# Peptides against a protein of PDB entry 5OK6, part 10

Target 1, 215 residues: chain A of PDB entry 5OK6
Amino acid sequence: ELPGLDSQWRQIENGESGRERPLRAGESWFLVEKHWYKQWEAYVQGGDQDSSTFPGCINNATLFQDEINWRLKEGLVEGEDYVLLPAAAWHYLVSWYGLEHGQPPIERKVIELPNIQKVEVYPVELLLVRHNDLGKSHTVQFSHTDSIGLVLRTARERFLVEPQEDTRLWAKNSEGSLDRLYDTHITVLDAALETGQLIIMETRKKDGTWPSAQL

## One batch from the design tools (peptide; aimed at target 1 H131 N132)

Design b1_p11_4_s2 (made by RFdiffusion4, then SolubleMPNN; from b1_p11_4, 5 letters changed)
Fold by OpenDDE base, seed 2:
Structure b1_p11_4_s2 (fold): chain B 215 residues (1-215), chain A 11 residues (1-11)
Amino acid sequence: as target 1 above (215 residues)
Amino acid sequence: PLFLPEEGLPD
């Protein structure tokens, strides 16, 4: 059964626990398509539960570019295309109205950047490759706050690199040249890594030489 | 600047 309209409004829009609550790093937030959310607002503000303004099931279809990988469209804007809700508010709406059949929730994390918290709607998708096999890429998502050290560990894991093997990263830049990722303590953001960027994991040879030393 | 060949680097 749906709660009373005033109760729904208070649960979702309450500044302490709803849409306007402070962001906290590591918390999950969810995207709701803006037209659906506006229809819900009209419904609960109308004061009539039998109103023709009933929003139906949550449907985020317009936010997705595909229904296979459920990737978001590029260039979506908060407040125009979607609304962000904290996990509690999202789960209330899903429990009350349902989510479109087969459609996944759009869960995102709050990240802490220098001087700001934000919901990271678009994590960075890096193309991880080995220096000797550029045709076998692994696409992996990283937060802008993830360290280059995590990118390196993830690459090692994906390529089943033995613990004793020495490895390092290069990023292919916009000029098509390789930039060496020397500092593993800087973030993906600090390194200015972008979605679709090729990240080359170089493995040191048994003779102690690097493959790139021949370039 | 280093340039990566399309074939990658040899082992």
Scores: peptide ipSAE 0.298, ipTM 0.915, DockQ to the pose 0.822
OpenDDE base, seeds 1, 3, 4, 5: peptide ipSAE 0.246, 0.264, 0.257, 0.238; ipTM 0.899, 0.905, 0.900, 0.896

Design b1_p11_4_s3 (made by RFdiffusion4, then SolubleMPNN; from b1_p11_4, 5 letters changed)
Fold by OpenDDE base, seed 3:
Structure b1_p11_4_s3 (fold): chain B 215 residues (1-215), chain A 11 residues (1-11)
Amino acid sequence: as target 1 above (215 residues)
Amino acid sequence: PLYYPEEGLPD
């Protein structure tokens, strides 16, 4: 049974536990398509539960670029295309109205940036390759808060690099040149790595030389 | 050094 309209409004819009609550690092938040959310707002503010303003089930279809991988469209804007809800509020709405059949929830994590918390709607998808085989990529998602050291470890794992092999990373920049990722302690954000960017893992030769030293 | 990887890093 649906709660009373005033109860729904207070539960979802409550500044301490609802949509306006402070972000906390590591928490899950969910995207709700803006038109659906506005329809829900109009319904609960109207004061008539039997009104023609009933929003129906949650449908985020317009936020997805495809129904195979359920990837978000690029360039979605908070407050224009979607609303962010904390997990509790999302689960209430889903329990009350349902979610469109076969459609996954759009779950995202709060990340800690140097001065702010943010819901990371778009994690960074990197194309990991070996220096000698650029045609075989592994696409891997990283948080902007992940270290370059994690990217390197992940690349080593994906390419089955032995522990004794020495490796380092290069990023292909917007000019088409390679920038060496010297500092492994900086984040993906600090390195300004972007989705779709090619990350080249260079493996040191048995003679102790680097392939890139022949350039 | 900036390298333009047309074919990747040389072996």
Scores: peptide ipSAE 0.051, ipTM 0.745, DockQ to the pose 0.530
OpenDDE base, seeds 1, 2, 4, 5: peptide ipSAE 0.029, 0.030, 0.025, 0.022; ipTM 0.696, 0.689, 0.674, 0.644

Design b1_p11_4_s4 (made by RFdiffusion4, then SolubleMPNN; from b1_p11_4, 6 letters changed)
Fold by OpenDDE base, seed 2:
Order: structure tokens, then C-alpha cells, then sequence
Structure b1_p11_4_s4 (fold): chain B 215 residues (1-215), chain A 11 residues (1-11)
């Protein structure tokens, strides 16, 4: 059942639990398409539940580039294309208005960068490959705050590398050359890894040599 | 700078 309009406004917009609440690392936030949200604002601020300003179900269709993988369009801007809501506020809106049939919620995590908390709307999509088959990529999402060590572990898992096998990573740079990711403790951000970047997992040979030693 | 062949490296 839809609560009173003033109650809706307070639950979604209040500074403690609503849209304006402080970001906290690890929390889930959700994207809501801006026009829908503005329609909702107009509806609840109008004070008439029977108003023609009723927003209908949440429809984020304009935020997606495809309905297969449900990827976001590139270059979306907070406050222009979407608003961010904390999980509680999102779940209230979904319970009151529904979500368009078949659309997934757009859940994102708050990450902690060196000087700021941010909702990571665009995680980094890396193309993981093996040194011997660059044409068979596994696209995997990582946070900018994830370590290179996590990227390596994920690559090992995806390629079914046995625990006793030694592996290392190379990143293909903008010049088309490869930079070795020596430090596994730095973040994806610190390594300046970008979406669509090819990451080569090199596996050490049984003879103790590296495949790249022949280059 | 290291360059991988497009076909990758042999095992």
C-alpha cells in the first residue's frame, strides 16, 4: 500500500536515511532514472494522491545500453541522468510503485577512495586472457579499489589454474605494449587499469621458465 | 616495452 505523500517524501529525502544520507563504504546504493524521480517528487509534493503526476512503476530503460546484459550507457551523470538512493529508500520506492517488468535493479557499491567515498557506478571491466590464447577473453568486473592480487586470483580461478602453478599479470597499455603488474598490493585504480583493457595472465612453465622470456 | 604476438605465446 502506498503511504501518505508526506511520509513518502520524508522516507526517501530525509538526510539520515534518504537520498542525502552520508555515503558509507560497502553499502549498496541504487540508480533511479532522473525523469521518473522528478515525476515522483512532483507527485508527492503536490499533495494529491489522485494527481495526474503519478509516476507509475520505476523505469530505468533509458539508463541501459542493452536489455541483454543490462549494461549502463556510458557517460551517465548523477543529478542529470539518474539519482542515487540508499538501499532502504530504493526498496521503499520499489515496494510502492514497482519496477518495470524484466528490468534488474541498478545496484552499486560505495567505495572508499583515498580522499572520498563514492558510489562506483562504473566498475572496471577487464578482459582476462591467458598468454597462450589472447582471443579467448573473460570479461570480469572489478572495483577501482580492488587489488591487483584479486585480479590475479580471479584470473586463476576463471582459467582453472592449479594452486601449485605460478602466474603473473601483464596489462596491455595504450601504446599496445605490455606493462607487467609487479605489485599485487596496489589497486586497479593505482595501476591505472581501464574498462576494456586486456590483462594477460602468464603461467610459469614446468621447467621454471616464463613464456615471455623468449620475447 | 614488451609486445605479445596476437596469437599469444606458445606453452
Amino acid sequence: as target 1 above (215 residues)
Amino acid sequence: AMYYPEEGLPD
Scores: peptide ipSAE 0.245, ipTM 0.876, DockQ to the pose 0.864
OpenDDE base, seeds 1, 3, 4, 5: peptide ipSAE 0.211, 0.198, 0.208, 0.198; ipTM 0.871, 0.864, 0.875, 0.868

Design b1_p11_5 (made by RFdiffusion4)
Pose (drawn by RFdiffusion4):
Structure b1_p11_5 (pose): chain A 215 residues (1-215), chain P 11 residues (1-11)
Amino acid sequence: as target 1 above (215 residues)
Amino acid sequence: AEETLEAWSES
């Protein structure tokens, strides 16, 4: 059952429960298509529960590239295309109005940058492959703030690399050549990695030689 | 560079 209009307003907009919740690293926020949010706002501020301004189910279809991979469209602007809600507010709104059938939520995380916290709406999607098959990829979203060491550990896990196997990473650049990702302590941002980039994990041979010594 | 990389992957 729907809460009253003022109750909905307090839950979604105010304090710890709503949009005013402070940004804390690691917390989840969700994207809501702006037109739907504005319609909900007009409804809860209108004083009439029975109004035709009732927004209906949340539908973020215009925010997605397609329904095959459900990727968020690039180039979206907060306040123009979408509004961010903390996880609790999103949960409440979905429980009240529903979410379009078959559509996934758009969940993003707060990250720490040198002097600010922000929701990372566009993390870096990397295609992780082993050197022996450059077409067999695990597509994984990493934060700009994740280390290259995390990228390596993730690639190892995704490919079930055994503990005794030694592995290291390369990145294929826009020129079609390879840049070695030497330092595992630096971040994805420091390494200037971009969404859609191919990350190649090579495995050392049993004799100690590396496949890349052949290049 | 791309051809070398494809050939190296197939090896």

Design b1_p11_5_s1 (made by RFdiffusion4, then SolubleMPNN; from b1_p11_5, 6 letters changed)
Fold by OpenDDE base, seed 5:
Structure b1_p11_5_s1 (fold): chain B 215 residues (1-215), chain A 11 residues (1-11)
Amino acid sequence: as target 1 above (215 residues)
Amino acid sequence: AEAALQAHSAA
């Protein structure tokens, strides 16, 4: 059942459980296309349930670059292109108005950065490859807060590396050279890894030497 | 294939 207009407003736009609530690390937030949200605001603020301002179902189509992978367009800006809602508020809107058929929700996590929480709208997409087959990449998303150790473990899993095999990572830098990721305890952010960056997993040879050691 | 890693590391 669709609640009264004032009840909808109070449920979605409040400082405790709605749009204005504080961010907490690990929580899920959802993107809502701005024009739809503004239409909803106008509808509930208008006080007439029969108004022509009824927003219809949530439609985030304009936020996606494609309907295959459901990737977001690059360069979207909060407050200009979308608004962020906590999970509870999002689920209320979906229950009241529905979501456009076939569209996935745009769920994102709150991450903790030094002295700030933010919703990570754009996780880092890394191209994982093996040193001996650079033509076969696995695109994997990581949080900026994920460790290089997690990137390495993920690469090992994707390439079905046996536990006894030793591996290490290299990042292709902007100059086209490879920088070895020595410290596996730093984050993706600390390592300044970027979306589309090639990450090479090197596997140690059976003789105990590294393929790159001939340099 | 190993040569590719070497080339990238040497660049």
Scores: peptide ipSAE 0.022, ipTM 0.664, DockQ to the pose 0.212
OpenDDE base, seeds 1, 2, 3, 4: peptide ipSAE 0.014, 0.009, 0.013, 0.020; ipTM 0.657, 0.516, 0.652, 0.653

Design b1_p11_5_s2 (made by RFdiffusion4, then SolubleMPNN; from b1_p11_5, 7 letters changed)
Fold by OpenDDE base, seed 1:
Structure b1_p11_5_s2 (fold): chain B 215 residues (1-215), chain A 11 residues (1-11)
Amino acid sequence: as target 1 above (215 residues)
Amino acid sequence: SEAELLAASAA
């Protein structure tokens, strides 16, 4: 059942616990399609619960580029295409109005960047491959704040690399050449890795030599 | 180098 319109407005727009609340690293926020949200604002500000401005179920269809993997369209802009809500506010709206049947929530995490918090709407999708089988890729999402070490560990896990095997990473750069990712302590952001970028995991040979060093 | 790694991948 819908609460009073004033109560809805206060709950969702409250600067302490609503849309304007401070970002905190690790917390979940959710995307709401802008047109729906503006319709909701008009409805609750109108003061008439029976108004024709009733927004109906939340529908984020226009934010998705596909309904198979539920990927977001590229280039969406906060305040133009969508509004960000903290988890509590999102769950209230869903409980009051519902979410379009079959659509998943668009959940994103707050990340800590140097001197700023940000909702990471677009995590980095990397194409992980082995040096000896470039045709078999695994697409994996990483935060910009994840370390290269995590990328390496993830690659090792995906390719079932044994613990005793030594591995290292290469990134295909914008010029088409390969750059070694020497420092595993830097972040995906620091390494300037981008969505769709090819990351090659090289495995050391049993003789102690690296495949790339022998050619 | 890329050439070396690509060559290694073909072996």
Scores: peptide ipSAE 0.034, ipTM 0.715, DockQ to the pose 0.539
OpenDDE base, seeds 2, 3, 4, 5: peptide ipSAE 0.030, 0.028, 0.031, 0.031; ipTM 0.700, 0.689, 0.703, 0.699; seed 2 fails the geometry check

Design b1_p11_5_s3 (made by RFdiffusion4, then SolubleMPNN; from b1_p11_5, 6 letters changed)
Fold by OpenDDE base, seed 4:
Structure b1_p11_5_s3 (fold): chain B 215 residues (1-215), chain A 11 residues (1-11)
Amino acid sequence: as target 1 above (215 residues)
Amino acid sequence: AEAALAAASAA
């Protein structure tokens, strides 16, 4: 049985775990397709539980670009295409209305940026490659708040680099040239890395020279 | 630059 309409509204919009509650870094939030959410709003505000405005199960299908990897479409905008709900609110809605069969929840994390907290809807997908095999990439997702050091460690792990091997990163820029990622303490955001960007892991040669130094 | 880096590694 569904809770009373007013109770639903209070729980989702104005509750302690409601839509408007403060963001906290590391928390999980969920995307809800905007039209569904607006229909839900109309339903709970209408005062008739048997109204034709009943939203049915949550269906985020229009937010996905594919049903294989369940990637979001590019360019989705909060408040226009989707609404963000904290985990508790999302789980309430799912428990009340259900989620479309086979459709995964769209879970995202709150990240701490220099001046604001935000739900990171679009983490950065980097194409990690080795300098000696640019044709074999590993696509890895990173937060904008992840360090370049984490990117490097991740690359080393993916390519099974031995601990004693020395490695460093290059980013292919928009002009097609390579920029060294010298500072491993800066973030993906600070380095201005973008989704789809090629990141080249260079491995130091056994002779102690760098491949790039011989160019 | 990419090609050069790859070429240097192959040498």
Scores: peptide ipSAE 0.045, ipTM 0.776, DockQ to the pose 0.572
OpenDDE base, seeds 1, 2, 3, 5: peptide ipSAE 0.042, 0.040, 0.043, 0.041; ipTM 0.769, 0.757, 0.768, 0.762

Design b1_p11_5_s4 (made by RFdiffusion4, then SolubleMPNN; from b1_p11_5, 7 letters changed)
Fold by OpenDDE base, seed 4:
Structure b1_p11_5_s4 (fold): chain B 215 residues (1-215), chain A 11 residues (1-11)
Amino acid sequence: as target 1 above (215 residues)
Amino acid sequence: SEAALAAASAA
């Protein structure tokens, strides 16, 4: 049996543990498709549990670009396309109404940006390549708050770079030129890296020279 | 360019 409608509303919309609660870095939040959520709101506000406004199972289908990788559509806007719920609230809704069969939850993390917490709905997806094999990319997601150092470490891991090998990163810019990522302590955001951007890992030669130095 | 970098490594 579903909880009382007022109880549902209080559980989901409250400022302590619900939709209105403060964001905390590292916490998981979940996307709920806006129309479903609005129907749920109408249902619980209507006062009739047998109302035709019953929202049914949570269905986020319209948020997904594909049902293979379950990628979100680009350009989704909070409050227009979806609402964000903290994990507890999400789990309540799922327990009460269910989730559409086969759909994964859309879990996202709160990140700490300068002067703001934000649910990172769109992590940065970078195309990692080696300087000597640009045709073989590893697509990896990074937080905007991840360091360039993490990107480099991730690239090294994906390409099975030995610990003794020296590596550095280049980013292909919008003009098609390569910008070297000198500072590994800055974030993906600070480096203005964008989804789909090519990141080239250069490996130092055995002779101690860099491939790029020969250009 | 990225192509030039690849070419340099292959030489």
Scores: peptide ipSAE 0.042, ipTM 0.769, DockQ to the pose 0.521
OpenDDE base, seeds 1, 2, 3, 5: peptide ipSAE 0.039, 0.038, 0.037, 0.035; ipTM 0.761, 0.750, 0.745, 0.739

Design b1_p11_6 (made by RFdiffusion4)
Pose (drawn by RFdiffusion4):
Structure b1_p11_6 (pose): chain A 215 residues (1-215), chain P 11 residues (1-11)
Amino acid sequence: as target 1 above (215 residues)
Amino acid sequence: ANEELQAAFLA
C-alpha cells in the first residue's frame, strides 16, 4: 500500500533516508530517469493522491543503450537525464510504484577522490583475456580507484588460474600495441585505462620463460 | 590484428 504523499516526500527527499543522505565511500546509489522523478515530485507535491500525475512504475528504459547488455548510455548528465537516489530511497520507490518488468536497477557506488566524494556513474569496463585466446573475455567493471593488483587478482579468479601459475598484465592501446602494466599498487585511473580496453593476462611457462618474450 | 598478436604470443 502506498504511503501518504507527505510521508513519501519525507522518505525520498530528506535526511538519512533520502536525497540529502551524505555521500559515504562504498555506499550504493541508484539512477532514476529524470522525467519519472519529476512526475513523482509533481504528484507528491500536488496534494491529490488520486491525481493523474501519479507516475506509475519506474521505467529507466531511456537510460540504457540496449536490452541485450543493459549498459548505461554514455554521456548522461546528473540532473538532466537522471537523478541519484540512495539505496533505501530506491528500495522504497520500487516497493511503492514497481520497476518495469525485466529491467535491472542501475546501481552505482560512492568513491573517494582527493578532496571529494562522488557517485562513480561511469566505472571502467575492462575486457580481461588470457594471452592464448584474445577473444575469450570476461567483461568486468572496475572503479577508477581500484588498483591494478585488484584487476590482476580479479582476472585470476575469473579464469580459475591456479595458485602456482605466475601471471602478469598488459593493456592493448588504441594504436594496437601493448603497454605493460607493471605496478600493481597504482590505480586504474593512474594507469589511464579506459572502458572497453583489452587487458591481456599472460602466464609464465613451466621453464620460467614468458610468452611475451617472443614479441 | 588480434589473430596476429595471439599468434605472436604462441610462437

Design b1_p11_6_s1 (made by RFdiffusion4, then SolubleMPNN; from b1_p11_6, 5 letters changed)
Fold by OpenDDE base, seed 4:
Structure b1_p11_6_s1 (fold): chain B 215 residues (1-215), chain A 11 residues (1-11)
Amino acid sequence: as target 1 above (215 residues)
Amino acid sequence: DLAELQAGFLS
């Protein structure tokens, strides 16, 4: 059941569940396609529940690159392409209007950066590979706030590296060469890792030498 | 390129 138009407006735009509430690290926020949201705004501001401005079900189709992996298009801009809503507000809208059939919600997390909190709309997708088989990659998403240590642990897990095996990471840089990621305590952001970047996990040889020693 | 990098690790 749809609540009154004023109630909808208050619930979505204001209060603890509102669009304008402060971001808090770890919280989930959701993307809503801008045109739909504007249509909803017009609807609830119009004062006529039977208005032709009824927005219908939420449809974020234009935000996606494809309907297979449901990746977001690159370069989307908040306020232009989409609106961010806290989880409570999103769930209200979904309950009231529905979500396009088969379309997943676009859930993102609030992250804490050095000076600001933001919804991380674009986590970093890294291509994890082993030094001995650069052609076989695991694409894994990481937050900009994740540590290099987490990247390494994730790589080890994906490649089923045994605990006794010693591993380290290299990042392929823009020049085509490799930069070793020495400090595992810095973040993905600190290391300036980017989506699509190749991250090579090097495994120490049984003889105690590193494959890269010959580079 | 990747081939060169791979060759380097495997050489």
Scores: peptide ipSAE 0.151, ipTM 0.861, DockQ to the pose 0.849
OpenDDE base, seeds 1, 2, 3, 5: peptide ipSAE 0.113, 0.106, 0.150, 0.038; ipTM 0.850, 0.842, 0.868, 0.742

Design b1_p11_6_s2 (made by RFdiffusion4, then SolubleMPNN; from b1_p11_6, 4 letters changed)
Fold by OpenDDE base, seed 3:
Structure b1_p11_6_s2 (fold): chain B 215 residues (1-215), chain A 11 residues (1-11)
Amino acid sequence: as target 1 above (215 residues)
Amino acid sequence: DLAALQAAFLA
């Protein structure tokens, strides 16, 4: 059930839930591959529903690095590789044209940064490890707006740390050295943590000393 | 490297 071409254009581009509406923290937006979207634009602007410019089903295949974990390729750029649509607009397009079989939607959240709202296309994947076993990691996804405190709590949970055990975090930097994450109230963004970065949870010894005292 | 870092933590 395809609406009229003008109605499609108004709904997606100019509607109250259209592409250019203001972002709100916590809301869901979706990525659409740029070439498909441009084809759709040409189709609806052409005014002929029987045109050969019909875009077909949405296919975001080129945005994925794999079809197993459905991770996005690195370095994708808004306006070049994809466009962002609010949930309502995305669902309209999917209902009208369909989504490629087996392909998941690319849903992302709006986050509140110090001065702007932004769709967080690339949340941070951290490698959480214990100080005594750096080779065994738990990969966990965090928002740039999540606190270091949340990272620490998550690490404690993943490693089944008992409440009475005292823990703290270190980040392995690109130079190979360790930076202690002293302030647990700052965000992942503030701490400049990056995807793939090793985050070491240190557990205090029973004698009250820290293993890192030997570093 | 990680091996050296691991050794340092366990020293």
Scores: peptide ipSAE 0.258, ipTM 0.904, DockQ to the pose 0.830
OpenDDE base, seeds 1, 2, 4, 5: peptide ipSAE 0.161, 0.172, 0.299, 0.086; ipTM 0.870, 0.874, 0.916, 0.815; seeds 2, 4 fail the geometry check

Design b1_p11_6_s3 (made by RFdiffusion4, then SolubleMPNN; from b1_p11_6, 3 letters changed)
Fold by OpenDDE base, seed 2:
Structure b1_p11_6_s3 (fold): chain B 215 residues (1-215), chain A 11 residues (1-11)
Amino acid sequence: as target 1 above (215 residues)
Amino acid sequence: ELEELQAGFLA
């Protein structure tokens, strides 16, 4: 059942618990397509629950580039293409209006950057490969705040590397050369890694030499 | 480009 229009407005737009609430690292926020949200605003501000301004079910179709992997379109802008809502507000809207059948929610996390919190709408997608088979990539998403150490651990796990095997990472740069990721404590952001970038996991040989020693 | 990189690791 739909609550009263004023109640809906308070639940979603309340500055303490709604759209304007402070961001907290680790919390989930959700994207809502802007036109739908504006229609909802018009509906609840109109004062008539039987109004022709009823927004219908939430439909984020225009935010997706595909309906297979449900990947977001590139270059979406907050306030123009979508609105961000905290989990509680999102769940209220879904409960009241529904979500388009088969369409997944667009859930994102708040991340802590050195000076700000933000909802990370676009995590970094890295192409993880082994040094001996650069053509077989595994696409894995990372936060900009994730450490290079996590990237390395993830690569080791994905490629089923044994604990005793020594590994290190290289990033292919825009010039086509390789940059060693020496410091595993810096973040993906600090290393300036980007979506679609090839990250090469090199495994040390049994003789103690590195495959790249001949480069 | 990738072929050149691959060759470097497999040399």
Scores: peptide ipSAE 0.345, ipTM 0.920, DockQ to the pose 0.858
OpenDDE base, seeds 1, 3, 4, 5: peptide ipSAE 0.321, 0.329, 0.322, 0.332; ipTM 0.913, 0.917, 0.914, 0.917

Design b1_p11_6_s4 (made by RFdiffusion4, then SolubleMPNN; from b1_p11_6, 5 letters changed)
Fold by OpenDDE base, seed 1:
Structure b1_p11_6_s4 (fold): chain B 215 residues (1-215), chain A 11 residues (1-11)
Amino acid sequence: as target 1 above (215 residues)
Amino acid sequence: DLAALQAGFLA
């Protein structure tokens, strides 16, 4: 059973707790396909709960590039392709209307950038490889706010590097050369790392020398 | 060129 139309509108659109609420770092927000949301708005603003404008189940199919990995299409724009709702509002809509069977929610996190909070719709997907086996990659998602240190730790974990082994990172740049990531305290954003970029983990030799010394 | 980069690391 659906709540009253005015109640739905207030709960979802309320500027204090709904769509217009302030962003807070670490909180979850959800994407809703724009056409569905506009249909919902028309429905609740129409004043007739039995109207033919009933939006039906939430269906975000057009936002996905595939139904295997459920990755978002590139280049989606807020306000044109989707709207963002805080977790509470999203869960209300799902409870009232349902979500298309088998389709996962599109959950994203609020991140703290230097001068603004933002829902990070597109985290950075890096291709992690070892210096001695560039053909075997692990694709891992990172926030723009994650440190290079976290990228390194993640690479070490994925490649089962022993704690006593010394490692460091290189990034393949747009010119095809390698830039060493010296400072592990800067963020992925600060390092200007991009989705699809190759990140090479170099492991120090037992003799104390680095493989890259011969590059 | 990935092959060249890997060759450099393995040299």
Scores: peptide ipSAE 0.088, ipTM 0.827, DockQ to the pose 0.872
OpenDDE base, seeds 2, 3, 4, 5: peptide ipSAE 0.047, 0.060, 0.045, 0.044; ipTM 0.769, 0.801, 0.770, 0.754

Design b1_p11_7 (made by RFdiffusion4)
Pose (drawn by RFdiffusion4):
Structure b1_p11_7 (pose): chain A 215 residues (1-215), chain P 11 residues (1-11)
Amino acid sequence: as target 1 above (215 residues)
Amino acid sequence: ASAAVEAWSKA
């Protein structure tokens, strides 16, 4: 059952429960298509529960590239294309109005940057492959703030690399050559990695030589 | 450069 209009407003807009909730690293926020949010706003501010301004189910279809991979469209602007809600507000809105059938929520996380916290709407999507098959990829989203060491550990896990196998990473650049990702302590941002980039994990041979010594 | 990387991968 729907809460009253003022109750909905308080839950979604105010304090710890709503849009005014402070940004804390690691917390989840969700994207809501702006038109739907504005329609909900007009409804809850209108004083009439029976109004035709009732927004209906949340439908973020216009925010997705397609329904095959459900990727968020690039180039979206907060306040123009979408509004961010904390996880609780999103949960409440979905429980009240529903979410379009078959459509995934768009969940993003708050990250810490040198002097600010922000929701990372566009993390870096990396294609992780082993050197022996450059077409067999695990597509994984990493934060700009994740370390290269995390990228390596993730690639190892995704490919079930055994503990005794030694592995290291390369990145294929826009020129089609390889840049060695030497330092595991720096971040994805420091390494200037971009979405869609191919990250190659090579495995050391049993004799101690590396496949890349052949390049 | 890309062709060298593909050849290296098949090696």

Design b1_p11_7_s1 (made by RFdiffusion4, then SolubleMPNN; from b1_p11_7, 8 letters changed)
Fold by OpenDDE base, seed 2:
Structure b1_p11_7_s1 (fold): chain B 215 residues (1-215), chain A 11 residues (1-11)
Amino acid sequence: as target 1 above (215 residues)
Amino acid sequence: AEEELRRWSAL
């Protein structure tokens, strides 16, 4: 049931679960297309439920670059293209107005960066490959706050590396050379890894030598 | 860049 217009406004904007509430690491927030949200604001502020300003169902279509993988368009800006809502607020709006049929919610996580919390709208997509088969990549998403150690563990898992096998990572840099990721405790952000970047997992030979030592 | 990757793939 659709609540009163004033109740909707209070719940979404000024409530304990409203848009302006503090970010907390690990929480889910949702993107809402800006035009729809502004239409909703106009509707609830107008005070007339029978007005022509009714927003209809939530439709985030303009935020997606594709309807196959439901990837976001690049370069979307908060406050211009979308607004961020806490999970509770999002679920209220969906329950009241619905979401466009077949369209997934755009859920993102709050991450803890140095001295700031942020909703991570664009996680880093890395291309994971083995040193001996560069043509077979696994695209995996990581948070900027994930460690290089997690990237390595994920690569090992995807490539079914046995626990006794020793592995290490290399990143292809912008110059096309390979930088070894020595410190596994630094984050993806600290390592300056970017979406689409090739990450090579090198596996140590049975003789104890590294393949790269022959380069 | 591509040449270095080619060298790696030959390992």
Scores: peptide ipSAE 0.106, ipTM 0.809, DockQ to the pose 0.670
OpenDDE base, seeds 1, 3, 4, 5: peptide ipSAE 0.043, 0.057, 0.053, 0.036; ipTM 0.766, 0.784, 0.764, 0.756; seed 1 fails the geometry check

